# Peptides against a protein of PDB entry 3B8E, part 80

Target 1, 230 residues: chain A of PDB entry 3B8E
Amino acid sequence: PFLIFIIANIPLPLGTVTILCIDLGTDMVPAISLAYEQAESDIMKRQPRNPKTDKLVNEQLISMAYGQIGMIQALGGFFTYFVILAENGFLPIHLLGLRVNWDDRWINDVEDSYGQQWTYEQRKIVEFTCHTPFFVTIVVVQWADLVICKTRRNSVFQQGMKNKILIFGLFEETALAAFLSYCPGMGVALRMYPLKPTWWFCAFPYSLLIFVYDEVRKLIIRRRPGGWVE

## One batch from the design tools (peptide; made by RFdiffusion4, then SolubleMPNN)

Design b1_p15_7_s1 (from b1_p15_7, 11 letters changed)
Fold by OpenDDE base, seed 3:
Structure b1_p15_7_s1 (fold): chain B 230 residues (1-230), chain A 15 residues (1-15)
Amino acid sequence: as target 1 above (230 residues)
Amino acid sequence: SRIEEDMRRAREIAR
């Protein structure tokens, strides 16, 4: 998100602290899942056929899959960002290069796509209004990702531990989202204004997209065992 | 919502 902010020179879609929370949250759950999978494999005395190659391949495949999912998550967040700004009069095309004027407190007549002038204070309110929904969108998409991770593994015994990890991950992400979105002072401290409940639903299409993507991937794997798509 | 209130306040300030 921050890279796109710099490259496109658009108003800041998400605060730095929130970005860190997302990065840590998205990396931690997969890492824990992998650690437990390895531990279960060790307990089950199922030595990998080739410990070096199988571990490496699995790590690469997981990394690629999560990388792709992460990109979809980012797209979902940006979609929400653009929708909010569009609803407030700023079309996506108009946002390109707007940051310089947007962040200038001395410019109080920045025009939106419809010719309406926005003061600095108004612009910052709209910007901060985008931060929370962006974050929540990512969290909701992460729910889908976590659920998908559960279904990737066919072992019934692995499902129990995976369920605990899944539940913990869902709880952590949801608690964090609730804390950042609704706790008093977060608007000032993190520039995250309270979220309207309707914005939680804006992420659902992207969650569905993640599910469809994973099901298609699983279907391909089932039809082509040992293929390049794992 | 608080957002709506802030937006209202912002509009009031802009007037």
Scores: peptide ipSAE 0.015, ipTM 0.539, DockQ to the pose 0.012
Fold by OpenDDE base, seed 2:
Structure b1_p15_7_s1 (fold): chain B 230 residues (1-230), chain A 15 residues (1-15)
Amino acid sequence: as target 1 above (230 residues)
Amino acid sequence: SRIEEDMRRAREIAR
């Protein structure tokens, strides 16, 4: 999120403190989940055969755990971000390069994609409105991502939900999201305005699509082991 | 409509 913010010069999609909460609280869960996955998982049953192949496997696991999951989370968050801004008159293309004027408190006539002028206060309200659902979206997407990380080859339905650490992580992330979203003072302290519970469901279709895609991928891997899809 | 309602609420909190 931060890299896109810098490169695209878009309005800040997520506050710095919330980013830290993700890094220290939310993003730790996938790593812990992978470490404490059930022995029935194909990930854990992998005996070291050859140091070279083991390195490749570890690199792939790291890439999946930190690279792919991070990308999926970012995509989900930005999807929500762009939807909110688009609904308020700011199309994605219009946001490119807008940060400089967006953050200038002395410019009170920033135009949206439809020619409507926005004051500094109005813009910041919209910006801060994006912070909470961005974070919530990440958590919702992580529900699917954590389940996906249980195994590389087996279906989630075959492996089941036996990892107590994973389950605990899911509850922890959900509790954190609820706390940051609804606890009094979070709007002032973290610039996360409270949202209605219905916003939690906005990310579900996206999370479901990722989940289905991964299940299909795993199905292909099981049918053709060693294929390009792996 | 949902976003607009949340925005209205956010404005009220920000005042």
Scores: peptide ipSAE 0.017, ipTM 0.595, DockQ to the pose 0.015
Fold by OpenDDE base, seed 1:
Structure b1_p15_7_s1 (fold): chain B 230 residues (1-230), chain A 15 residues (1-15)
Amino acid sequence: as target 1 above (230 residues)
Amino acid sequence: SRIEEDMRRAREIAR
């Protein structure tokens, strides 16, 4: 997100506080969940044929897959960001290059796509209004990520949701998202403003996309054992 | 306060 912020010169889509909340609040439980997840019998319980080369290849493939998932997560976040700003009069194309004027507190007549003028305070409010939904989007997308991380080869439909830690993780992330979004004082403490309920659904297509992506990936792996997609 | 006003506006956006 920060890279796109720099490249596109758009208003900041995700604040530092929000990033910290993601890193500390959403990634910890999934990591623990994965640590306690039962090893997949077909892969995880088997030693690589060549511990040096096969391990390296597997790590690279896993890294690539998670990199792709991360990109999808980011896309979901940006989608939510653009939706919110568009609902507030700022179309995506208008946001390009707008950051300089956006962040200038002395400019109080920044025009949106419809010619409406926005004060600095108004702009900052809508900017910070994007941060929480971006975070929530990441959480919702991570639901799919957590589910798909249970197995490397088997479909989620085959494995099921037997890990209580995973379920707890999903609950915790959701509770954290709700807490940060709606708990009184969070706007003051963390500048995480209330989330419009409909914005929760902005992430769902991307959550589904990750799910489909993983299912397709796993399907390919099952059909082509030892392939590069593994 | 400014923060209260910001919160008010945020609620308006969240409607």
Scores: peptide ipSAE 0.176, ipTM 0.835, DockQ to the pose 0.013
Fold by OpenDDE base, seed 4:
Structure b1_p15_7_s1 (fold): chain B 230 residues (1-230), chain A 15 residues (1-15)
Amino acid sequence: as target 1 above (230 residues)
Amino acid sequence: SRIEEDMRRAREIAR
């Protein structure tokens, strides 16, 4: 998100503190899940055909998969961001290069896509209105990621432990999202303004996309000779 | 507070 902010010079879609909350709170659960998947493989005494080569290949495939999932998550967040701004008169094309003027407190006549002028205060209200839905979207999309972790090939044999981790992760992420979104003072502390519950559903198409992606990935793996993970 | 008012406005904008 921050890279796109810099490259496209769009208004900041997500605050730094919120990004840290995602990295430290939300992204930790998938990492833990991966660590347990490796541990499960060791417990099951699965011997790879070639320990060195197969390990490296598997690590690369896992890294690529998570990288792609991360990209889908980011797209989901940006989709929510663009929807909110578009509903407020700022079409995506108009946002390109707008950051400089957007963040200038002395410019009070920034025009939207329809010629309406926005004061600095008004712009910041809209910006901070985007922060919470963006964050919530990421969390909701990560629910799908956690469910995918449950259905990993290695977890088939030790679903009980994975289920506990998954349930804990879902609870943690949801609680964090609710806390940051609706707890009194969060708007002041984090500039995350509260949102309507309907915005929680904005992430659902992207969650579905992740599921479809995972199913396609698994289908490809099943069709490959030797399998992805022995 | 000013921030509370902004938050109220933000809710209206987000509708």
Scores: peptide ipSAE 0.021, ipTM 0.653, DockQ to the pose 0.013; fails the geometry check

Design b1_p15_7_s2 (from b1_p15_7, 11 letters changed)
Fold by OpenDDE base, seed 2:
Structure b1_p15_7_s2 (fold): chain B 230 residues (1-230), chain A 15 residues (1-15)
Amino acid sequence: as target 1 above (230 residues)
Amino acid sequence: SLLEELARLAREIAR
C-alpha cells in the first residue's frame, strides 16, 4: 500500500500507526495460534523431508503467501479506500498525482472529480476516514487468511475448527479492530476515525475469494501431489 | 530523490 502511495502519488491510504496495529496487534495472536493447530491427518504418513531438496519454506509457499494472497489482501484494502474516496467525490483516476496538492496545508481549493473545492482540513478528514476501513478490511481478510493457513493440504472442512486458540485469535483481532475503530479518542490519537458498521462488509468478497482460492488450491494438491501448486 | 520523498512523507505522517 505504501509503495502504491508513493508511485501513484495518491493520498495516503493506510497510516503508519495503522500498519503498526496490524503488525503488532492484529497479526500477533493469530500467528501464534497457528502453532497450536491440530496436525493434518496425513502428516505422520509423509516421508521425511530431504534437506537438500525440500525446504520448510519453499519458493512456492513464499509466492503464495506474499504474492497471491498478499495481492488479494491489498486489493481488498484499496477497493475500500477507492470506494470511500469516490463516495466523497474523488474518483480513482483523479487521485493519481494528487498527493502533492492534497498534503499541502496552504492549498485549500483542491478540486474533486466534480469540481467541488476541498479545504486541507476536509481532505485530511476524508484521508483519516480511509485509514480505519482499510485497517478493518485487512482484519476481515485476515479471517480467511488465518483459516486457510490451518492446513497445507487438507480442506478446512476436513480439518475442522478445533483449535480454540485460533478461535480466540480471531476474536482478539476482531475485538482490537472494533476497539481501534470505535473507541473515543482514536481519531485524535491514532488518526483512525470511526467507521460505519456497513464498511466491515466491504472486505467480505475478498475474504471469500481467498478462501475459495485456497480451497481450490488444496483440492488440486490432493488430486495432483507433487505438482507446482504444492 | 526517492529517499528524500520517503523522508518527507515520513515526517508528514509523524505530524
Scores: peptide ipSAE 0.000, ipTM 0.324, DockQ to the pose 0.021; fails the geometry check
Fold by OpenDDE base, seed 4:
Structure b1_p15_7_s2 (fold): chain B 230 residues (1-230), chain A 15 residues (1-15)
Amino acid sequence: as target 1 above (230 residues)
Amino acid sequence: SLLEELARLAREIAR
C-alpha cells in the first residue's frame, strides 16, 4: 500500500502505525501458531528434500507469498479504500496525483470528483476513516492466509482444523482488530476511527477468493505432481 | 485539539 501511495501519488491508504499493528499485533500470533500445525497425512511418504538443491525459501514460495497471495490481499485493501473514498466523493481516477494537495495543510479547497471543496481537516477525517477499514480488511484476508498456510498440498478439508493454537490465533487477531477499531481513544491514539460493522464484510469476497484460489492450486498439485504450480 | 475534533467528527461519520 505504501508503494502505491508513492507511485500513484494517492492519499495514504494505510497509516504507518496501522501497518505496525498488522505486522506486530495481528500477524505474530497466527504465524507462531503454524509451528504447532499437524503434519500433512502424506508427509512421511514424501521423499526428504535435498538440502543441496532445495532451499527453505525458494522463488516459488516467494512468488506465492508476495506475488499471488500478497497481491490478492493488497487488492482487497485497496478495494475497501477506493469504495470509502468514492462514497465520500473521491472517485479512483480523481485520486491519482492528489497526494500533494491532499497533504498540504494550507490548501483548504481541494475538490472532489463532484466539485465539492474539502478543507484539510475534512480530508484527514476521510483519510483516517479509510485506515481502520483497510486494516480490518487485511485482518479478514489474513484469516484465509492463515488457514491456507496449514498445508502445502492437502486441502484444508482433508487436513481439518485441529490446531487449537491456530484457532486461538484467529480469535486473537480478530479480537485485537475489534479492540483497535472500537476501543475509545483509538481514533486519537492510532488515528483509527471506528467503522460500521458492515465494513467487516467488504473483505469477505477477497478472503473467499484466496481460499478458493489456494484450494484449486492444491487440487492441481495433487492431480499433477511436479507441475509448475508446486 | 485538531485530533479531538477529528475524533469527534469520525464518531459522527461512524453513526
Scores: peptide ipSAE 0.000, ipTM 0.229, DockQ to the pose 0.013
Fold by OpenDDE base, seed 3:
Structure b1_p15_7_s2 (fold): chain B 230 residues (1-230), chain A 15 residues (1-15)
Amino acid sequence: as target 1 above (230 residues)
Amino acid sequence: SLLEELARLAREIAR
């Protein structure tokens, strides 16, 4: 999100505080829960890795984590961002290069896509209105991401949901997201204005996409062991 | 995210 903010010079889609809430708040317990995940049923049937040739963290894993899954998360967040701004009169094409004027407190006549002028205060309200839904979108996508990360090869349906700590993590991150989104004072303290409950559902297609994509990937791995997809 | 990184590591260990 921040890279697109800089490259495209658009209004800030996700605030630094919300990023910290993701990294330190919602992601912490779920991430730790993976350490308690049961071994895959076929783990003892796999040959041990060669510690000299087989890297623990390889290019393929990095590509999957940061490239594929990270890209889908970003797309989900930006989709929500663009929808909110469009509903407030700012079409995506109009946002390109707008950051300079958007962030200037002395410019109170920034025009939207329909010629309506926006004061600095009004613009910041809209910007901060985007932060919470973007954050919530990431959390919803993280549900799928956490679940798919339970296994490397086996389907989630084969592995099951027996890890109680992981289940707790899902509830914890959701509860925290709800707290940060709806608790009074969060708009002032964290620049996270409350969102309509319907925005929670905006990310569901992306969560489903991640889940389906990874299950298909794992299916391919099971059918073609040692392939490039593994 | 940290979750993604840990998931990556978990998958790597599972390999």
Scores: peptide ipSAE 0.006, ipTM 0.344, DockQ to the pose 0.052; fails the geometry check
Fold by OpenDDE base, seed 1:
Structure b1_p15_7_s2 (fold): chain B 230 residues (1-230), chain A 15 residues (1-15)
Amino acid sequence: as target 1 above (230 residues)
Amino acid sequence: SLLEELARLAREIAR
Protein backbone atom coordinates (compact mmCIF):
# COMPACT_ATOMS: atom_id res chain seq x y z
CA PRO B 1 0.00 0.00 0.00
CA PHE B 2 2.73 2.44 0.87
CA LEU B 3 4.55 1.78 -2.38
CA ILE B 4 1.45 2.58 -4.38
CA PHE B 5 0.97 5.63 -2.22
CA ILE B 6 4.39 6.85 -3.28
CA ILE B 7 4.28 5.78 -6.91
CA ALA B 8 0.77 6.95 -7.67
CA ASN B 9 1.02 9.93 -5.34
CA ILE B 10 -2.42 9.25 -3.91
CA PRO B 11 -3.72 10.01 -0.44
CA LEU B 12 -2.42 7.52 2.09
CA PRO B 13 -4.69 4.49 1.99
CA LEU B 14 -3.36 2.79 5.09
CA GLY B 15 -1.66 4.53 7.95
CA THR B 16 1.35 3.30 9.83
CA VAL B 17 -0.76 2.75 12.91
CA THR B 18 -3.14 0.51 11.05
CA ILE B 19 -0.21 -1.41 9.62
CA LEU B 20 1.07 -1.95 13.13
CA CYS B 21 -2.37 -3.06 14.22
CA ILE B 22 -2.33 -5.63 11.45
CA ASP B 23 1.16 -6.88 12.12
CA LEU B 24 1.04 -6.89 15.89
CA GLY B 25 -2.65 -7.02 16.67
CA THR B 26 -4.41 -9.19 14.18
CA ASP B 27 -1.72 -11.46 12.77
CA MET B 28 0.06 -12.81 15.83
CA VAL B 29 -2.64 -14.93 17.41
CA PRO B 30 -3.79 -16.41 14.11
CA ALA B 31 -0.21 -17.16 13.13
CA ILE B 32 0.48 -18.86 16.42
CA SER B 33 -2.72 -20.82 16.05
CA LEU B 34 -1.32 -22.53 12.98
CA ALA B 35 1.23 -24.23 15.20
CA TYR B 36 -1.64 -26.08 16.81
CA GLU B 37 -3.21 -27.21 13.56
CA GLN B 38 -3.66 -30.91 13.09
CA ALA B 39 -1.25 -32.54 10.74
CA GLU B 40 -2.46 -33.35 7.28
CA SER B 41 -3.53 -36.94 6.90
CA ASP B 42 -0.72 -37.68 4.48
CA ILE B 43 2.08 -35.86 6.28
CA MET B 44 3.71 -39.08 7.44
CA LYS B 45 3.67 -40.35 3.88
CA ARG B 46 5.67 -37.38 2.66
CA GLN B 47 9.40 -37.51 2.46
CA PRO B 48 11.20 -35.23 4.85
CA ARG B 49 12.72 -32.08 3.48
CA ASN B 50 16.22 -32.57 2.23
CA PRO B 51 18.19 -29.87 4.02
CA LYS B 52 20.90 -30.00 1.38
CA THR B 53 18.64 -29.33 -1.57
CA ASP B 54 15.40 -27.94 -0.22
CA LYS B 55 15.19 -24.48 1.24
CA LEU B 56 12.61 -23.62 3.86
CA VAL B 57 11.73 -20.55 1.88
CA ASN B 58 11.90 -20.97 -1.85
CA GLU B 59 10.99 -18.77 -4.76
CA GLN B 60 7.69 -20.52 -5.07
CA LEU B 61 6.72 -19.74 -1.51
CA ILE B 62 7.79 -16.13 -1.88
CA SER B 63 5.87 -15.85 -5.12
CA MET B 64 2.81 -17.30 -3.50
CA ALA B 65 2.98 -15.21 -0.36
CA TYR B 66 3.90 -11.87 -1.85
CA GLY B 67 3.17 -12.17 -5.52
CA GLN B 68 -0.20 -13.83 -5.32
CA ILE B 69 -1.95 -13.83 -1.97
CA GLY B 70 -0.36 -10.60 -0.84
CA MET B 71 -1.36 -8.91 -4.05
CA ILE B 72 -4.93 -10.08 -3.70
CA GLN B 73 -4.98 -8.70 -0.17
CA ALA B 74 -3.63 -5.39 -1.35
CA LEU B 75 -6.14 -5.26 -4.15
CA GLY B 76 -8.91 -5.85 -1.67
CA GLY B 77 -7.72 -3.00 0.48
CA PHE B 78 -7.33 -0.66 -2.44
CA PHE B 79 -10.71 -1.59 -3.76
CA THR B 80 -12.25 -0.56 -0.47
CA TYR B 81 -10.16 2.59 -0.45
CA PHE B 82 -11.23 3.61 -3.93
CA VAL B 83 -14.87 2.85 -3.23
CA ILE B 84 -14.89 5.01 -0.13
CA LEU B 85 -13.13 7.88 -1.82
CA ALA B 86 -15.40 7.60 -4.82
CA GLU B 87 -18.43 7.76 -2.56
CA ASN B 88 -16.96 10.91 -1.10
CA GLY B 89 -16.51 12.45 -4.51
CA PHE B 90 -12.96 11.45 -5.34
CA LEU B 91 -12.79 9.17 -8.34
CA PRO B 92 -9.67 7.01 -8.69
CA ILE B 93 -8.31 8.94 -11.64
CA HIS B 94 -8.61 12.18 -9.72
CA LEU B 95 -6.56 10.79 -6.86
CA LEU B 96 -3.50 10.33 -9.04
CA GLY B 97 -1.00 12.99 -8.12
CA LEU B 98 -3.34 14.56 -5.58
CA ARG B 99 -1.27 13.70 -2.51
CA VAL B 100 0.81 16.85 -2.50
CA ASN B 101 -2.22 19.08 -2.41
CA TRP B 102 -4.09 16.65 -0.21
CA ASP B 103 -1.49 16.76 2.52
CA ASP B 104 -0.96 20.51 2.34
CA ARG B 105 -2.74 22.05 5.29
CA TRP B 106 -2.64 25.46 3.68
CA ILE B 107 -4.74 24.35 0.74
CA ASN B 108 -8.35 24.32 1.81
CA ASP B 109 -9.97 24.27 -1.59
CA VAL B 110 -8.94 20.94 -3.05
CA GLU B 111 -11.62 19.99 -5.48
CA ASP B 112 -13.09 16.54 -5.81
CA SER B 113 -14.15 14.99 -9.08
CA TYR B 114 -17.38 16.96 -8.97
CA GLY B 115 -15.94 20.36 -8.18
CA GLN B 116 -16.71 20.29 -4.47
CA GLN B 117 -14.02 21.96 -2.43
CA TRP B 118 -12.60 20.17 0.55
CA THR B 119 -10.81 21.74 3.47
CA TYR B 120 -7.72 20.13 4.89
CA GLU B 121 -9.65 18.89 7.90
CA GLN B 122 -12.35 17.39 5.74
CA ARG B 123 -9.79 15.65 3.56
CA LYS B 124 -8.02 14.19 6.55
CA ILE B 125 -11.30 12.90 7.92
CA VAL B 126 -11.97 11.17 4.63
CA GLU B 127 -8.44 9.81 4.54
CA PHE B 128 -8.69 8.44 8.03
CA THR B 129 -12.11 7.12 7.19
CA CYS B 130 -10.36 5.04 4.56
CA HIS B 131 -7.80 3.66 6.99
CA THR B 132 -10.31 1.73 9.05
CA PRO B 133 -12.08 0.00 6.17
CA PHE B 134 -8.74 -0.80 4.59
CA PHE B 135 -7.66 -2.37 7.85
CA VAL B 136 -10.91 -4.27 8.18
CA THR B 137 -10.59 -5.45 4.61
CA ILE B 138 -7.18 -6.87 5.38
CA VAL B 139 -8.57 -8.62 8.44
CA VAL B 140 -11.42 -10.15 6.46
CA VAL B 141 -9.04 -11.28 3.76
CA GLN B 142 -6.79 -12.69 6.45
CA TRP B 143 -9.62 -14.98 7.46
CA ALA B 144 -9.25 -16.73 4.17
CA ASP B 145 -5.49 -16.55 4.31
CA LEU B 146 -5.41 -18.15 7.72
CA VAL B 147 -7.84 -20.86 6.73
CA ILE B 148 -5.96 -21.73 3.55
CA CYS B 149 -2.69 -21.90 5.47
CA LYS B 150 -4.06 -24.77 7.53
CA THR B 151 -2.96 -27.21 4.87
CA ARG B 152 -0.37 -27.48 2.16
CA ARG B 153 -2.11 -29.92 -0.12
CA ASN B 154 -5.38 -31.02 1.41
CA SER B 155 -8.54 -29.05 0.92
CA VAL B 156 -9.84 -27.15 3.90
CA PHE B 157 -12.92 -29.29 3.59
CA GLN B 158 -10.78 -32.36 4.06
CA GLN B 159 -8.85 -30.88 6.96
CA GLY B 160 -11.83 -29.39 8.74
CA MET B 161 -11.94 -26.66 11.36
CA LYS B 162 -11.04 -28.52 14.51
CA ASN B 163 -8.30 -26.19 15.68
CA LYS B 164 -9.95 -24.29 18.51
CA ILE B 165 -7.00 -21.95 18.80
CA LEU B 166 -7.37 -20.99 15.16
CA ILE B 167 -11.06 -20.38 15.65
CA PHE B 168 -10.24 -18.27 18.66
CA GLY B 169 -7.72 -16.37 16.57
CA LEU B 170 -10.34 -15.60 13.97
CA PHE B 171 -12.66 -14.27 16.63
CA GLU B 172 -9.89 -12.36 18.32
CA GLU B 173 -8.76 -10.57 15.19
CA THR B 174 -12.36 -9.83 14.27
CA ALA B 175 -13.12 -8.52 17.73
CA LEU B 176 -10.00 -6.39 17.64
CA ALA B 177 -10.97 -5.05 14.24
CA ALA B 178 -14.43 -4.23 15.53
CA PHE B 179 -12.99 -2.60 18.62
CA LEU B 180 -10.58 -0.46 16.64
CA SER B 181 -13.32 0.43 14.19
CA TYR B 182 -16.09 1.36 16.59
CA CYS B 183 -14.61 2.20 19.96
CA PRO B 184 -14.99 5.88 20.77
CA GLY B 185 -11.76 7.79 20.60
CA MET B 186 -10.08 5.57 18.03
CA GLY B 187 -10.33 8.33 15.48
CA VAL B 188 -8.19 10.54 17.65
CA ALA B 189 -5.97 7.88 19.13
CA LEU B 190 -5.29 5.76 16.07
CA ARG B 191 -6.68 7.85 13.23
CA MET B 192 -9.20 5.11 12.66
CA TYR B 193 -12.63 6.52 12.18
CA PRO B 194 -15.67 4.29 12.45
CA LEU B 195 -16.97 2.62 9.35
CA LYS B 196 -20.39 1.57 8.27
CA PRO B 197 -20.98 -2.11 8.83
CA THR B 198 -21.53 -2.51 5.11
CA TRP B 199 -17.83 -1.90 4.52
CA TRP B 200 -17.04 -5.24 6.07
CA PHE B 201 -18.68 -6.89 3.12
CA CYS B 202 -16.47 -5.12 0.60
CA ALA B 203 -13.68 -7.52 1.48
CA PHE B 204 -15.73 -10.68 1.14
CA PRO B 205 -15.26 -11.11 -2.60
CA TYR B 206 -11.51 -10.94 -2.14
CA SER B 207 -11.60 -13.30 0.79
CA LEU B 208 -13.59 -15.70 -1.32
CA LEU B 209 -11.20 -15.18 -4.21
CA ILE B 210 -8.24 -16.13 -2.05
CA PHE B 211 -10.05 -19.15 -0.75
CA VAL B 212 -11.08 -20.34 -4.19
CA TYR B 213 -7.66 -19.60 -5.59
CA ASP B 214 -5.94 -21.65 -2.94
CA GLU B 215 -8.40 -24.51 -3.19
CA VAL B 216 -7.83 -24.62 -6.92
CA ARG B 217 -4.09 -24.47 -6.36
CA LYS B 218 -4.25 -27.32 -3.90
CA LEU B 219 -6.44 -29.29 -6.24
CA ILE B 220 -3.88 -28.86 -8.99
CA ILE B 221 -1.11 -29.91 -6.62
CA ARG B 222 -3.04 -33.03 -5.68
CA ARG B 223 -3.68 -33.91 -9.28
CA ARG B 224 -0.24 -32.99 -10.54
CA PRO B 225 2.34 -33.55 -7.84
CA GLY B 226 5.64 -31.83 -8.47
CA GLY B 227 4.14 -29.19 -10.68
CA TRP B 228 5.16 -25.55 -10.74
CA VAL B 229 2.13 -24.62 -8.66
CA GLU B 230 3.42 -26.52 -5.64
CA SER A 1 -2.29 -2.88 26.90
CA LEU A 2 -1.20 -3.77 23.42
CA LEU A 3 -3.62 -1.27 21.99
CA GLU A 4 -2.37 1.35 24.36
CA GLU A 5 1.17 0.64 23.33
CA LEU A 6 0.20 0.78 19.71
CA ALA A 7 -1.61 4.01 20.33
CA ARG A 8 1.44 5.39 22.05
CA LEU A 9 3.69 4.28 19.25
CA ALA A 10 1.29 5.73 16.78
CA ARG A 11 1.37 9.05 18.53
CA GLU A 12 5.12 8.96 18.55
CA ILE A 13 5.28 8.15 14.87
CA ALA A 14 2.71 10.79 14.11
CA ARG A 15 4.94 13.42 15.69
Scores: peptide ipSAE 0.006, ipTM 0.314, DockQ to the pose 0.018

Design b1_p15_7_s3 (from b1_p15_7, 12 letters changed)
Fold by OpenDDE base, seed 2:
Order: structure tokens, then sequence, then C-alpha cells
Structure b1_p15_7_s3 (fold): chain B 230 residues (1-230), chain A 15 residues (1-15)
């Protein structure tokens, strides 16, 4: 997100505080919960890895985590960001290169896509209004990401949701996200303005996409062991 | 003070 902000010179989609809340707040308990996941039913039927050739974290895992899943997460966040700005008169194409004028306090006549002029204060309100929904979008997408990380090969439907610590983690990160989004004073303290409850649903298609994608991937692995998808 | 004002306005817009 930050790289796109720099390259495209768009208004800041995700604040530094929100990033810290993700890294230190919402992600910790869920990540720890994965250590308590039940072993896959077929784990003892797998051949031992060759420690000289087979890394625990290989290029395929990196590609999945940072390439594919990370891209879908980013797309979900940016989708929410662009929808909010579009609803406020700023179409995506109009945002390109707008950052310099957007961030200038002395320019109070920045035009939107419809010719409406926006003061600096108005622009900052809509910008900070984007930060919270972007954050919430990441949390909602993380639900799917956490669930798919339960297993490497087995379907989630085969594995089930028996890990109570993981379930607790999902509730904890959601409760924390709600607290940070709606608690009085968070707008002042964290520049996280409250969002309409409807914005929570903007990420659902992307969460579903991640889930379906991973289930299909795992299905392919089960049908074609030793393939490039594993 | 400015942030507090902006936050109040944002809450009003969020209703």
Amino acid sequence: as target 1 above (230 residues)
Amino acid sequence: DELARLARLARELAR
C-alpha cells in the first residue's frame, strides 16, 4: 500500500498507526494460535523432507504468502479505499498525482472528479475516513487467511474448526478492530475515524476469494501430489 | 484541537 502511495502519488490509503495496529494488535494472537492447530490426518503418511533440499519456507510458500495472498489482501484494501473516495467525488483516475496538492494545507480548492472544490480540512476528513475501513478490510481478509493457514494439504472442511485458541484469536482481532474503529477518542488518538457498519462487508468478497482459491489449491495438491502447486 | 474537530465532523458524517 505504501509503495503504491509513493509511485502513484495518491492520498495516503493506510496510516502508519493502522499498520502498527495490524502488526502488533490484530495479527499476534491469530498467528500464535496456529501453533496450537491439530496435526493434519495424513501427516504421518508423508515422506520426510530432505533437510538439504527441502526448506520449511521455500519459494512456493513465499510466493503464496507474499505474492498471491498478499496481493489479494492489498486489492481488498484498495478496493475499499477507492470506493470510499469515489463516493466522495474522487474517482480512481483522478487520484493519480493528486497527493502533492492534497497534502498542501494552503490549497483549499482541490477539485474532485465532478468539479467540486475541497478544503484541506475536508480532504483530511475523507483521507482519515479511509484509514479505518482499510484496516477493517485487512482484518476481515485475515479471517480467511488465518483459516486457510490451518492446513497445508487438507481442506478446512476435513480439518474442521476444533482449535479453540484460533477461534478465540478470530474473536479477539475482530473485537480489537471494532474497539479501535468505534471507541470514542480513537479519531483523536489514532486518527482512526469511525466507519459505517456497511464498510465491514466490502472485504467479504475478497475473503471468500482467498478461501476458495486456497481450497482449490489444496484440492489440486490432493489430486496431483508432487505438483508445482504444492 | 484541530484533530478533535475533525474527529467530531467525521462522526457526524458516519451517522
Scores: peptide ipSAE 0.031, ipTM 0.676, DockQ to the pose 0.013
Fold by OpenDDE base, seed 3:
Structure b1_p15_7_s3 (fold): chain B 230 residues (1-230), chain A 15 residues (1-15)
Amino acid sequence: as target 1 above (230 residues)
Amino acid sequence: DELARLARLARELAR
């Protein structure tokens, strides 16, 4: 989000405080929960890793985390961002290069895509209105991400949902997201303005996409062991 | 409608 903010010179889609809430709040317990996941059924059929040659974090994991899954997460977040701004009169194409004028407190006549003028205060309200739905979108997508990370090869349906700590993690991150989104004063304290409950559902297609994508990937791996997809 | 929503949100946050 911050990279696109700089490169495209668009209004800030996700605040720094909100990013910290993701990294330190919602992601930590779910990530720890994976350490308690049951071993895959075929783990004893795999050769032990060579600690000299086989890295714990390899190019495949980096590609999955940052390249594939991370890209889908970013797309989900930006989708909600663009929808909110479009509902407020700012079409995506109009946002390109707008940051300089958007962030200038002395410019009170920034025009939207329909010629309506926006004061600095109004623009900042809209900007901060985007932060919470973007955050919630990331959390909803993280549900799928956490679930798919349970296994490397087996389907989630084969592995099951027996890890109570993981289930607790999903509940915790959701409860925290709801707290940060709806608790009185969060708009002032964290610049996380309350969102309509409907915004929680905007991320569901992306969460489903991640889940389906990874299940298909795992299916390919099971059918063609040692392929480039593994 | 959206401006009215923003105005309401702004007022709620100002309390």
Scores: peptide ipSAE 0.017, ipTM 0.531, DockQ to the pose 0.013
Fold by OpenDDE base, seed 1:
Structure b1_p15_7_s3 (fold): chain B 230 residues (1-230), chain A 15 residues (1-15)
Amino acid sequence: as target 1 above (230 residues)
Amino acid sequence: DELARLARLARELAR
């Protein structure tokens, strides 16, 4: 998000505090929960990794994690960001290059896509209003990410949801997201302004996309073991 | 004070 902020010179879609909340707040418990996941039913039928030939982390895994899933997560966040700004009069094309004027506190007549003038304060409100939904979007997408990480090859439907710690992690990150989004004072303390409950649903298509993508990937792996998708 | 004002406005927008 920050790279796009710089490259496109758009208003900041995700603040530093929200990033920290993701990295330290919402990701830790879910990640730890995966250590307690039940082994896949076929794990004992698989040959051990050859430490001389097989890297623990291969290019395919990196590509999947950062190039595919991570990109979908980012797209989900940006989608939410653009929707919010568009609803407030700032169409995506108008945001390009707007950052300089957006962040200038002395400019109080920045026009939106419809010619409405926005004060610095109003702009910062809408900007910080984007941060929370972006964060929530990431959390919702992380639900799918966490669920798909339960297994390497088996479908989630085959593995089931028996890991109580993982379930707790999903609730914890959701509760934290809700707390940060709706607790009084969070706007002042963390620049996380409250969002309409409907914004939680903006991420669902992307969460579903990740889930479907991974299930399809796993299906391909099961049908074609040793393929490039593994 | 400014942040508090912004937060109030944000709550109003969130309704």
Scores: peptide ipSAE 0.087, ipTM 0.745, DockQ to the pose 0.013; fails the geometry check
Fold by OpenDDE base, seed 5:
Structure b1_p15_7_s3 (fold): chain B 230 residues (1-230), chain A 15 residues (1-15)
Amino acid sequence: as target 1 above (230 residues)
Amino acid sequence: DELARLARLARELAR
């Protein structure tokens, strides 16, 4: 998100404080929960890692984590961001290069795509209104990300949802997201303004996409062991 | 003070 903010010069889609809430708040318990996951049923059928050639973190794993899943997560957040701004009169094309004028407190006549003028205060309200839904979108997408991380080869349907610590992690991150979104004073403390409950559903297509994508990937791995997708 | 004003306005817009 921050790279696109710099390159495209768009209004800030996700605040630094919100990023810290993701990294330190919503992701820790879910990550720890994976240590309690049951071994896959086929683990004894796999060849041991070659310590001379195989790294624990290989290019394929990096590509999967950052290049594929991370990009889908970012797209989900940006989709929510663009929808909110469009509903407030700022079409995506109009946002390109707008940051300089958007962040200038002395400019109180920034025009939207329909010629409506926005004061600095009004613009900052809309900006901070985007931060919370972007954050919530990431959390909802992280549900799918956590679930797909349970296994490398087996389908989640084969593995099941028996890990009680993982289930607790899903509830914890959701409860934390709701707390940060709706608790009084979070707008002042974290620049996270409350969102309409309907915004929670904006991420669902992307969560489904991640889940389907990973299940298809795992299906390919099971059918063609040793392929480039592994 | 400005943040408190913004927070009130944001709550009104979020309703």
Scores: peptide ipSAE 0.024, ipTM 0.593, DockQ to the pose 0.013

